# Ledger of designs, part 230: peptides against a protein of PDB entry 3HUF

Target 1, 320 residues: chain A of PDB entry 3HUF
Amino acid sequence: MWIIEAEGDILKGKSRILFPGTYIVGRNVSDDSSHIQVISKSISKRHARFTILTPSEKDYFTGGPCEFEVKDLDTKFGTKVNEKVVGQNGDSYKEKDLKIQLGKCPFTINAYWRSMCIQFDNPEMLSQWASNLNLLGIPTGLRDSDATTHFVMNRQAGSSITVGTMYAFLKKTVIIDDSYLQYLSTVKESVIEDASLMPDALECFKNIIKNNDQFPSSPEDCINSLEGFSCAMLNTSSESHHLLELLGLRISTFMSLGDIDKELISKTDFVVLNNAVYDSEKISFPEGIFCLTIEQLWKIIIERNSRELISKEIERLKYA

## One batch from the design tools (peptide; made by RFdiffusion4, then SolubleMPNN)

Design b2_p28_5_s2
Fold by OpenDDE base, seed 4:
Structure b2_p28_5_s2 (fold): chain B 320 residues (1-320), chain A 28 residues (1-28)
Amino acid sequence: as target 1 above (320 residues)
Amino acid sequence: EEEEKEKKKRKEELKKLAEERLKELKEE
């Protein structure tokens, strides 16, 4: 989201969130959803127009800012952004930091981008929320991204957490639910006066984790917890691979079930399968092969003695 | 001999726990 602050109390000492939209900036406007009052004798009554665009799909992957357009409203002394005079037709900016000078005002408006990118676990939830979140200047998507700051967990009562949720947790992404998204939608007006009134997702996250026994105590307890073990996995999802990497596993990939031979098994401690393959092939697996799903592996990792549990299961199957 | 018996007992208890959890995972 874009946040503005200013030197010399020209914004009354307040930080303000600028959501996607158009703002008239000047001395003789009243603060509202489309106006920014700036208190200086050197600023025109109506001085500039700020236009913030909704996020692009690219912004979800990069964590880049919503495009910020500045137009001078035909003022005597113009407008500058990053010490450059704004062109007559206006200019657009993708920098994360903008120093905006209105006319001869000695104090600048500083606009800075606070990155917030929300990943969704399913397309239905994305379809429901994307438009509203984009209107808050929040990029949204389904795919794994290094720019993601938040992850929307699908609360199906009684279901195991998804691989996406597991991976988001280990990446230290703030896990949120629909209740937080609803709350974000309600604060839009209140944050006009004070950007600090933006709700903290960390409290929502703490409540989610505390009330769900399917989460470990911390990501740090799980990261590299299986260091020294090796697994083989079917090359099905990047998230699954990255999840296993974060556990400290050496990973061998195979392309087909036919590649699960004695040689592969001799080099690995266990084989990780997706649910569909595990359910179909479980009866056909030779004795001595330790095969499990990611969900089964996760249930082991949550235990404080995960290394001992895995070692014992490997021993059980290799020396049976 | 006592350490081997205790290792064997722990191995059997964990085998049971793994079998029980695998059974619970089948009944879910």
Scores: peptide ipSAE 0.000, ipTM 0.221, DockQ to the pose 0.006
Fold by OpenDDE base, seed 3:
Structure b2_p28_5_s2 (fold): chain B 320 residues (1-320), chain A 28 residues (1-28)
Amino acid sequence: as target 1 above (320 residues)
Amino acid sequence: EEEEKEKKKRKEELKKLAEERLKELKEE
């Protein structure tokens, strides 16, 4: 989201979130959803127009800002952004920090991009929320992205957490639920005057972790916890691969169970299978191979003695 | 046949432990 602050109390000492939309900026406007009052004698009654676009699909992957357009409203002394005069037809900016000078005002409006990108685990939830979140200037998507700051957990009562949720947790992404998204949508009017009224996602996240014992105490307890072990994985999911990498595993990939040769078996401590393959092949697992699902592996990893548990299970299955 | 029964029993025990932990998770 874009946040504006200003020097010299020209914004009344308040920070403001700018959502996608158009704003008239000037001395003689009243603060509302489409106007920004700036208190200075050096500023025109109606000085500039700010237009913030909705996020692009690219912004979800890059964490880049919503495009910020500035137009001078034919003022005597013009408008500058980052010490450059705004062009006659207006200019568009993709920089994360904008220093906006209105006319000869000695104090600048500082606009900065607060990165917030929300990943969804479920396409139905994305379809429900994407439009509203995009209107808040929040990029949304389903795919993994290095720019993701938040992850929407699908609360199915009594189900195990998904691989996506596990991976989001290990990536130190703030896990949120639909309650946070609802709260975020209601704050839109109140944050016009004070950006500090933006709800803290960390409180939601702490509550989710506290109330769900499927989460370890911290991501740090799990990251590289299986360093030195080797696994083979069916090449079906990129998220599953990245999850296993974050655990510190050496990973070999195979396309089918038939591709598991003696050489692969000799180099691997265990085989990670998806639930469908694990359930279908339960009867046909080769002798001496420890096979488990990611969900089964996760249950071991959340234990304090995960390395000992895995070692004992490997020994038990290799020598049984 | 006995080794296959024991491997099957171990898989069922691990599944049961996993289900019990998932049940404890619902009751807290």
Scores: peptide ipSAE 0.000, ipTM 0.241, DockQ to the pose 0.007; fails the geometry check
Fold by OpenDDE base, seed 5:
Structure b2_p28_5_s2 (fold): chain B 320 residues (1-320), chain A 28 residues (1-28)
Amino acid sequence: as target 1 above (320 residues)
Amino acid sequence: EEEEKEKKKRKEELKKLAEERLKELKEE
């Protein structure tokens, strides 16, 4: 989200969030959803127009800012952004930091981008929330991204957490729910007066983790917790692979259960399967192979003695 | 000595809980 602040009390000492939309900036405008009052004698009554675009798909993957357009409203002394004069037709900016000078005002408006990108695990929830969140200047998507700051957990009471949620947690992404999204939708007007009124997702995250025993105390407790073990997995999802890598596992991939030969068995401590394959093939597992699902593995990893538990199970099945 | 005994007891309880969860995973 774009946040503006300024020196010399020209913004009344307040920070403001700029959502996607158009703003008239000047001395003789009243602060509202489409106007930014700037208190200086050196600023025109109507000085500039700021236009913030909705996020692009690229912004979801890069964590880049919503495009920021600045147009001077034919003022005597013009407008500058990052010490460059704004062109006659306006200019667009993708820099995360903008120093905006209105005319000869000695104080600048500083605009900075606070990155917020929300990943969804559920397509239906994405469909429900994407439009609203985009209007807040928040990129949204389903696919994994290094730019993701937040991950929406599905509220299914009593269900196991998804692989996506597990991976988001290990990546130190803030896990949020629909209640936080609802709260975000209500503050749009209030943050005009004070950008600090933006809801803190960290409190929501703490509450989710506290109320769900399927989460470890920290990502650090799980990262590299299985270092030195080897697994094989079906080439099913990139998220599953990355999750296992974050656990410190050496991973071999195979295309079908028929590809599990004696050589692979000798090199691996266990085989990770998806639920569908595990359920369908449970009866046909070769003797001496430890097969488990990612969810089953996660139930072990959240325990403080995960390495001991895994070792015992490997020993039990190899010598059975 | 009491703090070490309590830590040891908690560690044994956690170990038992983990063994029970591992057993449930086989019955599922």
Scores: peptide ipSAE 0.000, ipTM 0.251, DockQ to the pose 0.008
Fold by OpenDDE base, seed 1:
Formats: sequence, C-alpha cells, structure tokens
Structure b2_p28_5_s2 (fold): chain B 320 residues (1-320), chain A 28 residues (1-28)
Amino acid sequence: as target 1 above (320 residues)
Amino acid sequence: EEEEKEKKKRKEELKKLAEERLKELKEE
C-alpha cells in the first residue's frame, strides 16, 4: 500500500494510507476519502491530483507499487516529484519512494510503498476477495510468488491444512484467514488520518498457529528437519517439490508408479504420493517401500521427534 | 495490448470506486 508522510507538520504529523483512487491535494480541502489537506501557506488551495491505480498482475509477482499518477492543477509554482517537474498532463510513477514537492513548500510529502501481496489457496476465496483487496492497493493471486507476504488459509479445507498452507508456513509467509480480511475491509475509513490503525497480520498469524494443532511452533522447527533423508515423488506439483526441498530432503522425481523399481527403492528412504494416487494404489505398492502422502509426512514433521519416527518406519519396512 | 487492457480495467475499477465514494458522500 502507499503511505504518505511529511515533515514540518504539513500532514498534521500523521501518516496516511492512500488506497487506489483519486485525491485532490491542497491547502483548502478537508481530509476525506478523496482529499488530502496539506497545511502550508506555500501550497495552493487545490494544488495537485494524486491518482493511485489498482495493482496489476505484474505487481503481484514483483511486489511493485500501484502506479502513482501526479498532476499539477495549473498552479503558479508547479509540482515536483523526485526533484523533477511534473509534466503538464501529469506523470506516472512506479518507484517505491516518491518525494513530492508542492510549489515552493520547503517540506516534501514522502510517499513510500509498503509491500503487501496476498496469495490465496483457493480460487473461490480469491474470487470473493480479490476485488476488495485490489481496491485497497493489495495485489492478489493463486500462484506462488516471491513477492507473497501473506497467505489466506481456507478454514473450510476439511480436517487438514493444504500443501499450499504448509508451504506458505515454511516460506515464513504470514498466514491469515477470512477474519483478518474482514477486519482489513472495515478499517478503510479509520486509516485515512492514521496509517498505524491497520490491523496487525502477525497477531492474526500467531492466533492461527496457537489455535491449530496442525502447525508446528515455528517454521524453523521444520526447515531442514529431514536433512539427510531422500525421497521420491511424482512430478505433478511444483509446490509439493518446493515443500519437500524446504524440509531438507533429497528429491528424486518419477513420471509414473511403474518407475518405482528396485533402483529407486535403493536410493530413496520413502516415496511421497498425492492423496488420490495413495488411495487408489495402496494395495499395489512394492514390498519394502515406504509410501506416504504429504499430509502424512506433515503430521510426522510437526512432531519433535520427526527424525526418529521416520527412521523407525524406514527400519520397520526394511526388515519386514 | 494486454497491458492496455489491464490499464483500462484498472481505470474502470477506479471509476467504480469513485462512484461508490460519491454515493457515500450523498447519503451523509
């Protein structure tokens, strides 16, 4: 989201979130959803127009800012952004930091981008929330992104957390739920004058972990917890692969269950399967192979003695 | 062409947001 601050009390010593929209900026306007009052004798009554666009798809993947347009309202001394005079038709900016000088005011409005990108685990939840979140200047998507800061856990996802949620947790993404999104949607008016009134996602995340026994105490408890073990998996999910990598596993990929030969068994400690394959083929697994689902693996890795549990199971199957 | 379409979509969303805000201001 865009946040503005200024020196010299020209913004009354407050920070303000600028959501996507249009703002008239000047000395003789009242602060509201479409106006920014700036307290200086050197600023015109109506000095500039700020227009913040909704996020692009590219912004979701890069964590880049919403496009920030500045137009001077035909003032005597103009408007500058980053020491450059704004053109007659206005200029658009994609820099994360903007120093906006209104006329001869000695104090600048400092606009800075706070990155927030929300990944959704479920397309239905994305469809429900994307529009509202985009109108808050928050990029949203389904696919994994290096720019992802938050991950929406679906509470209705049955009795177990999804692979996406597991992976988001291990990536140290802040996991949030619908309650946080609801709260976030209500603060839009209150944050006009005070950007600090934004709800704390970290507190929401702590509460989710505390109240859900499917999470370990920290990502650090699971990251590289299976270092030294080797697994094989079907080449079906990139997220599953990345999850297993974060556990410290050496991963071999295979294309079909028919590729599970004696050579593969000799090189791997266990085979990770998706639920559908596991349930359909459980009876056909070769003797001496330890097959489990990602969800079963997750239940093991959240235990403090995960390495011992896995080692015992591998041993049991080697001597059976 | 896709960037222009997306830019157009974003402008339409801003227009909708402005219309919603204008309704809120008329009810006050």
Scores: peptide ipSAE 0.000, ipTM 0.242, DockQ to the pose 0.020

Design b2_p28_5_s3
Fold by OpenDDE base, seed 4:
Structure b2_p28_5_s3 (fold): chain B 320 residues (1-320), chain A 28 residues (1-28)
Amino acid sequence: as target 1 above (320 residues)
Amino acid sequence: DEEKKEKEKRKKEMKELAEKRKEELEKE
């Protein structure tokens, strides 16, 4: 989200959250959803227009800001952004920090980007919420991204958590649900003393984890918990691969079950399969190796003695 | 020209969605 602050009390000592939209900035406007009052004799009655665009798909992957357009409203002394004069037709900015000087005002408006990116595990949920979240200046998407700060989990009572949810948890993404999205949707543009005060997702996250026994107490309990073990997996999911890496596993990839030869078996402690392959090919599993799904692996790794449990399963199949 | 048209389209969609959101928030 964009936040503006200003020097010399020209914003009355307050920070303001700017959602995507158009704002007239000047001395003789009243603060509302389309106007920003700036208190200085050096500023025109209507001085500039700020236009903040909705996030792009690229912004979801980069954590970059919503595009910020500045246009001078034909003022005598113009507008500057980062010490550069704004062009006659306006200029667009993608920098995370903007110093905006209105005319000869000795004090600048400082705009800064606070990154928030929400990943969805389900395309239907994304379709439902993306528009509302984009209007808050929040990038949204389905795919894995290093810029993601929040992850939306579907509350299906009695279902196992998805691989996406597991990975989001281990990468320390704040897991949220539809209740938090509803709360975010109630956030209004406001002039506040501290624009850092956004709805805290940590309470929502804590409640999700507390009420679901499929989560470990912390990501740190699982990260590198299987260090020293080796697995083989089908090259089907990047999230699955990254999940196994975070567990500290050495990973070999294969394209089909037919690629699991004696050499691979000799170097591999277990094989990780997706649910579709596991269910369809149970009869065709190689002898002498432990095959499991990611969901089955997750049930083991959330236990405090995960290393011992894995070792026992490996031994059970080696001596069977 | 295409990038400008896409930006204008996005601005229009944003405005329409913002009006809709405002109406939803006024009903709450």
Scores: peptide ipSAE 0.107, ipTM 0.696, DockQ to the pose 0.018
Fold by OpenDDE base, seed 2:
Parts: sequence; C-alpha cells; structure tokens
Structure b2_p28_5_s3 (fold): chain B 320 residues (1-320), chain A 28 residues (1-28)
Amino acid sequence: as target 1 above (320 residues)
Amino acid sequence: DEEKKEKEKRKKEMKELAEKRKEELEKE
C-alpha cells in the first residue's frame, strides 16, 4: 500500500494510507476518499491529481508498488517528484519512495510503498478475494513468487496442509487465513497517526501455527533436517522440488515408476510421490524401496527425531 | 500505444470495482 506523510505539518502531522484511486490534492479541498487537503499558503486550491493504479500482474512477481501517477493541475509553480518537474500531461512513477513538492512549498509530501503481496493456494479463494485486495493496492496470485509476503492457507477441516503451504512455511512467508483477509477488508482509507496500525499478520500467523499440529515450531527446525539423505521424485511440480531442496535432500527426478531401476534404488533412500500416483500405483511399487507421499514425509519431518524415523523406515523396507 | 491502452483499461476496471464495492457496502 502507499502511505503518505509530510514535512512541516502540511498533512497535520498525520500519515495517510492511499488505496488505488484518484485524489485531488490541494489547499482548498476536504479530506475524503478522493481528496487530500494540504495546508500551505504556497499550495494552490487544487494543485495536483494523484492516481494510484491497481496492482499489475508484474507487481505480484516483482513486489513493485502500484503505479503512482502525478499530474499538475496547471498551477503557477508546478509540481515536482524526486526533484524533477512533472510533465504537462502528468508522469507515472514506480519508485518505492516519492518526494512530492507542490509548487514553492518548502515541505515535501513523502510517499512510500509498504510491500504486501499475497499468494493464494486455492484458486477459488483467490477469485473471492482478489478484487477486494487489489482495491487495497495488494498484488495477489497463485504462483510462487519471491515477492510474496503472505500466503493464504485453505482451511479444509481434517485435510493435510498442501505442499504450497509447507513450502510457504519453509520460505518464512507469513501464513494467513480467511480471518485475516476479512480484517484487511475492513481497512478503510484514513488519516492515521502511525502506519503501524495495520492488522498484525504475524499475530494471525502465530495463532495458526499454535493451533495446528501440522506445523513445526519454526522453519529452522525443518530446513536442512534431512541433509545427507537422497530421494527420487516424480517430475510433477517445481514447488515440491523446492520444498525437498529446502529439507537438504539430494533429489533425482524420474518420469514414471518404470524408470526406477536398480541403479536409482542404490543411490536413493526413498521415493516421493504425489497422492494420485501413490494411490494408483501402490500395488506396483518396486520392491526394496521406500515410497511415500509428500504429506507422509511432512509428518515425519515435523517430528524432532525426523532423521531417526526416516532411517528406521528405510531399514524396515530394505529387509522386507 | 499498447501500454497506454492497458493503463486506461486498468483505470476503467478500478473505477468499476470501486463503484461495485460502494454499492455492496451500501446494501449492508
């Protein structure tokens, strides 16, 4: 989201969250969802127009700000952004920090981008929430992104957490749920004293982790916990591969169970399968190899003695 | 020209979504 503050009390000493939209900025406007009052004798009655665009798809992957357009409203002394005069037709900015000078006002409006980017695990939830979140200036998507700050877990009662959720957790992404999204939806554009008054996603995350036994205490408990082990995986998802890498596994990929030969078995401690392959092919598993799902592996990894547990399972199946 | 058209499209969509949200909030 964009936040504005200003020097010299020209914004009455308050910060303001700006959602995507259009704002008339000037001395003789009243603060509302479309107007920003700026108190200075050097500022025109109607001085500038700020237009914040909704997030682009690119913004979701880059963590870039919503595009910020500034137009001078034909004022005597113009408008500057980052010491550059705004062009007659207006200019657009993608910098995370903007110093906006209105006319000859000695004090600047400082706009800064607070990064928030929400990944969804479920396309139905994305479809439900994306419009509302985009109107808050929050990029949303389904795909993994290095810019993601938050991950929405699907609450299905009694289901195992998804690979996406597991990976988000290990990446130290803040996992949130529909309750947090509901809180975000209640956020109104307002003048605030401190931009810290945003709903605390970390508290929501802590509560999710505390109340769900499928999570370890920290990502650090799982990262590299399986260092020294080797697995083979069906080449199905990049997220699954990245998850296994974060566990410290050496990974071999195969295209079918028929590709699992004696050589692969000799170099591999266990085979990781997706649920569909596991359920369909369980009768046809190669002898002498430990096959498990990612969810079964996760259940082992969250245990404090994960290395011992895996070793015991490998040994049991080698002698069976 | 394509980038300008995309920006105009996004501005239109933003306006339509904002109007829709306003209507939804006025019904509650």
Scores: peptide ipSAE 0.105, ipTM 0.695, DockQ to the pose 0.017
Fold by OpenDDE base, seed 1:
Structure b2_p28_5_s3 (fold): chain B 320 residues (1-320), chain A 28 residues (1-28)
Amino acid sequence: as target 1 above (320 residues)
Amino acid sequence: DEEKKEKEKRKKEMKELAEKRKEELEKE
């Protein structure tokens, strides 16, 4: 989201969160959802228009700011952004830091981007929340992104956490739930003394992890925990592949269970399957190899003795 | 009621802006 601050008390010594929308900026406007009062004799009554666009798909993948448009309202001394005069028709900016000078005012409005990018585990939750979050200037999506700062876990009572949730956890993404999204939805556009006063996602995350036995104490407990082991998996999921890489596994890929030959078995400690393949083809698993789902693997890796547990299962099947 | 009207107004304006931006990106 965009935050504006200014020196010289021209913003009354307060920061303001700007959500996507249009704002008239000037000396003789009253602060509301569409107006920003700036206190200076050097500023026109109505000086500029700020327009903040909703996030784009590109913004979700890059963590870039919502586009910030500035238009001068035909003022005598114009408007500058980053020391450049705003064009007659207005200009659009994608920089994370904007120094906005209104006329001859010696103090600038400083706009800065605070990155939040929320990944959802399922399309239903995204469909429910995306519009509201985008109106807060928060990019949202389903696909993995290096720009992702938060991950929405789907609360299904009695279900195992998804591969997406596992991967988000290992990537050190802040896992949040619907309660946090509800709290975010209550954030009002306001002039605040401290723009850092956003809902603390870390507290929500800590509570989720503490109250859910499906999570290890930290990502560090699982990252590279299976270093030295080798696995094979179906070439079907990029997230699953990346998850296994973060565990420190050497990964071989295959296209079908029929490709699991004696050579692959000789080089592989275990085979990782998705639930659908595991359930449908359990009877046809090759002899002499340990096959498990990602969820079964996860249950092992969250244990303190994960390496010993896996070693025992591998040995059991070699001698069976 | 005013907060709801304001939210609805903002939603409409932001949809229109998002659509316009999509159209501009499709023309590039």
Scores: peptide ipSAE 0.023, ipTM 0.504, DockQ to the pose 0.020
Fold by OpenDDE base, seed 5:
Structure b2_p28_5_s3 (fold): chain B 320 residues (1-320), chain A 28 residues (1-28)
Amino acid sequence: as target 1 above (320 residues)
Amino acid sequence: DEEKKEKEKRKKEMKELAEKRKEELEKE
């Protein structure tokens, strides 16, 4: 989201969130969802127009700001952004920090981008929330992104957490739920004159973790917890691979269970399978190898003695 | 030219979404 602040009390000493939309900026406008009052004798009655665009698809992957357009409203002394005069037709900015000077005002409006990108695990929830969140200037998507700051956990009471949720947690993404999304939706309906009034996702996250025994106390408890072990997995999902890498596992990939030869078995401590393959092929598992699902592995990893538990299971099956 | 067209598209979409949201809020 864009946040503006200013020196010299020209914004009444407040920081303001700017959602996607159009704002008339000037001395003789009243603060509302489309107007920003700036208190200075050096500023025109109607001085500039700010237009913040909704996020692009690229912004979801880069964590870049919503495009910020500035147009001078034919003022005597013009408008400057980052010490450059705004062009006659207006200019567009993708920098995360904008220093906006209105005319000869000695005080500048400082605009800065607070990155927020929300990943969804469920396409139906994305479809429900994307439009609303985009109107808050929040990029949304389904695919993994290094720019993701938040991850929406599905409220399926009694279900195991998904691989996506596990991976998001280990990446130190803030896990949120539909209640937080609903709260964000209410924020848009108000004029946010204080950027500190943005809902704290960390409190939502803490509550989710506290109320769900499927999460460890921290990502750090799991990261590299299985260092020194080797696994084999089906070439199924990139997220599953990245999850296992974050656990510190050495990973071999195979295309089918038939590709698991004696050489692979000799180098591998266990085989990780998806649920569908595990359930369908359980009778045909190679002898002398420990096969488990990612969900079964996760249940072991969240325990404080995960390395000992895994070692015991490996030993049990090697001698069976 | 393509970047300009994409920008114009996003502006249109933003306007349409904002209008839709306004209509939803007026029904409550």
Scores: peptide ipSAE 0.104, ipTM 0.689, DockQ to the pose 0.018

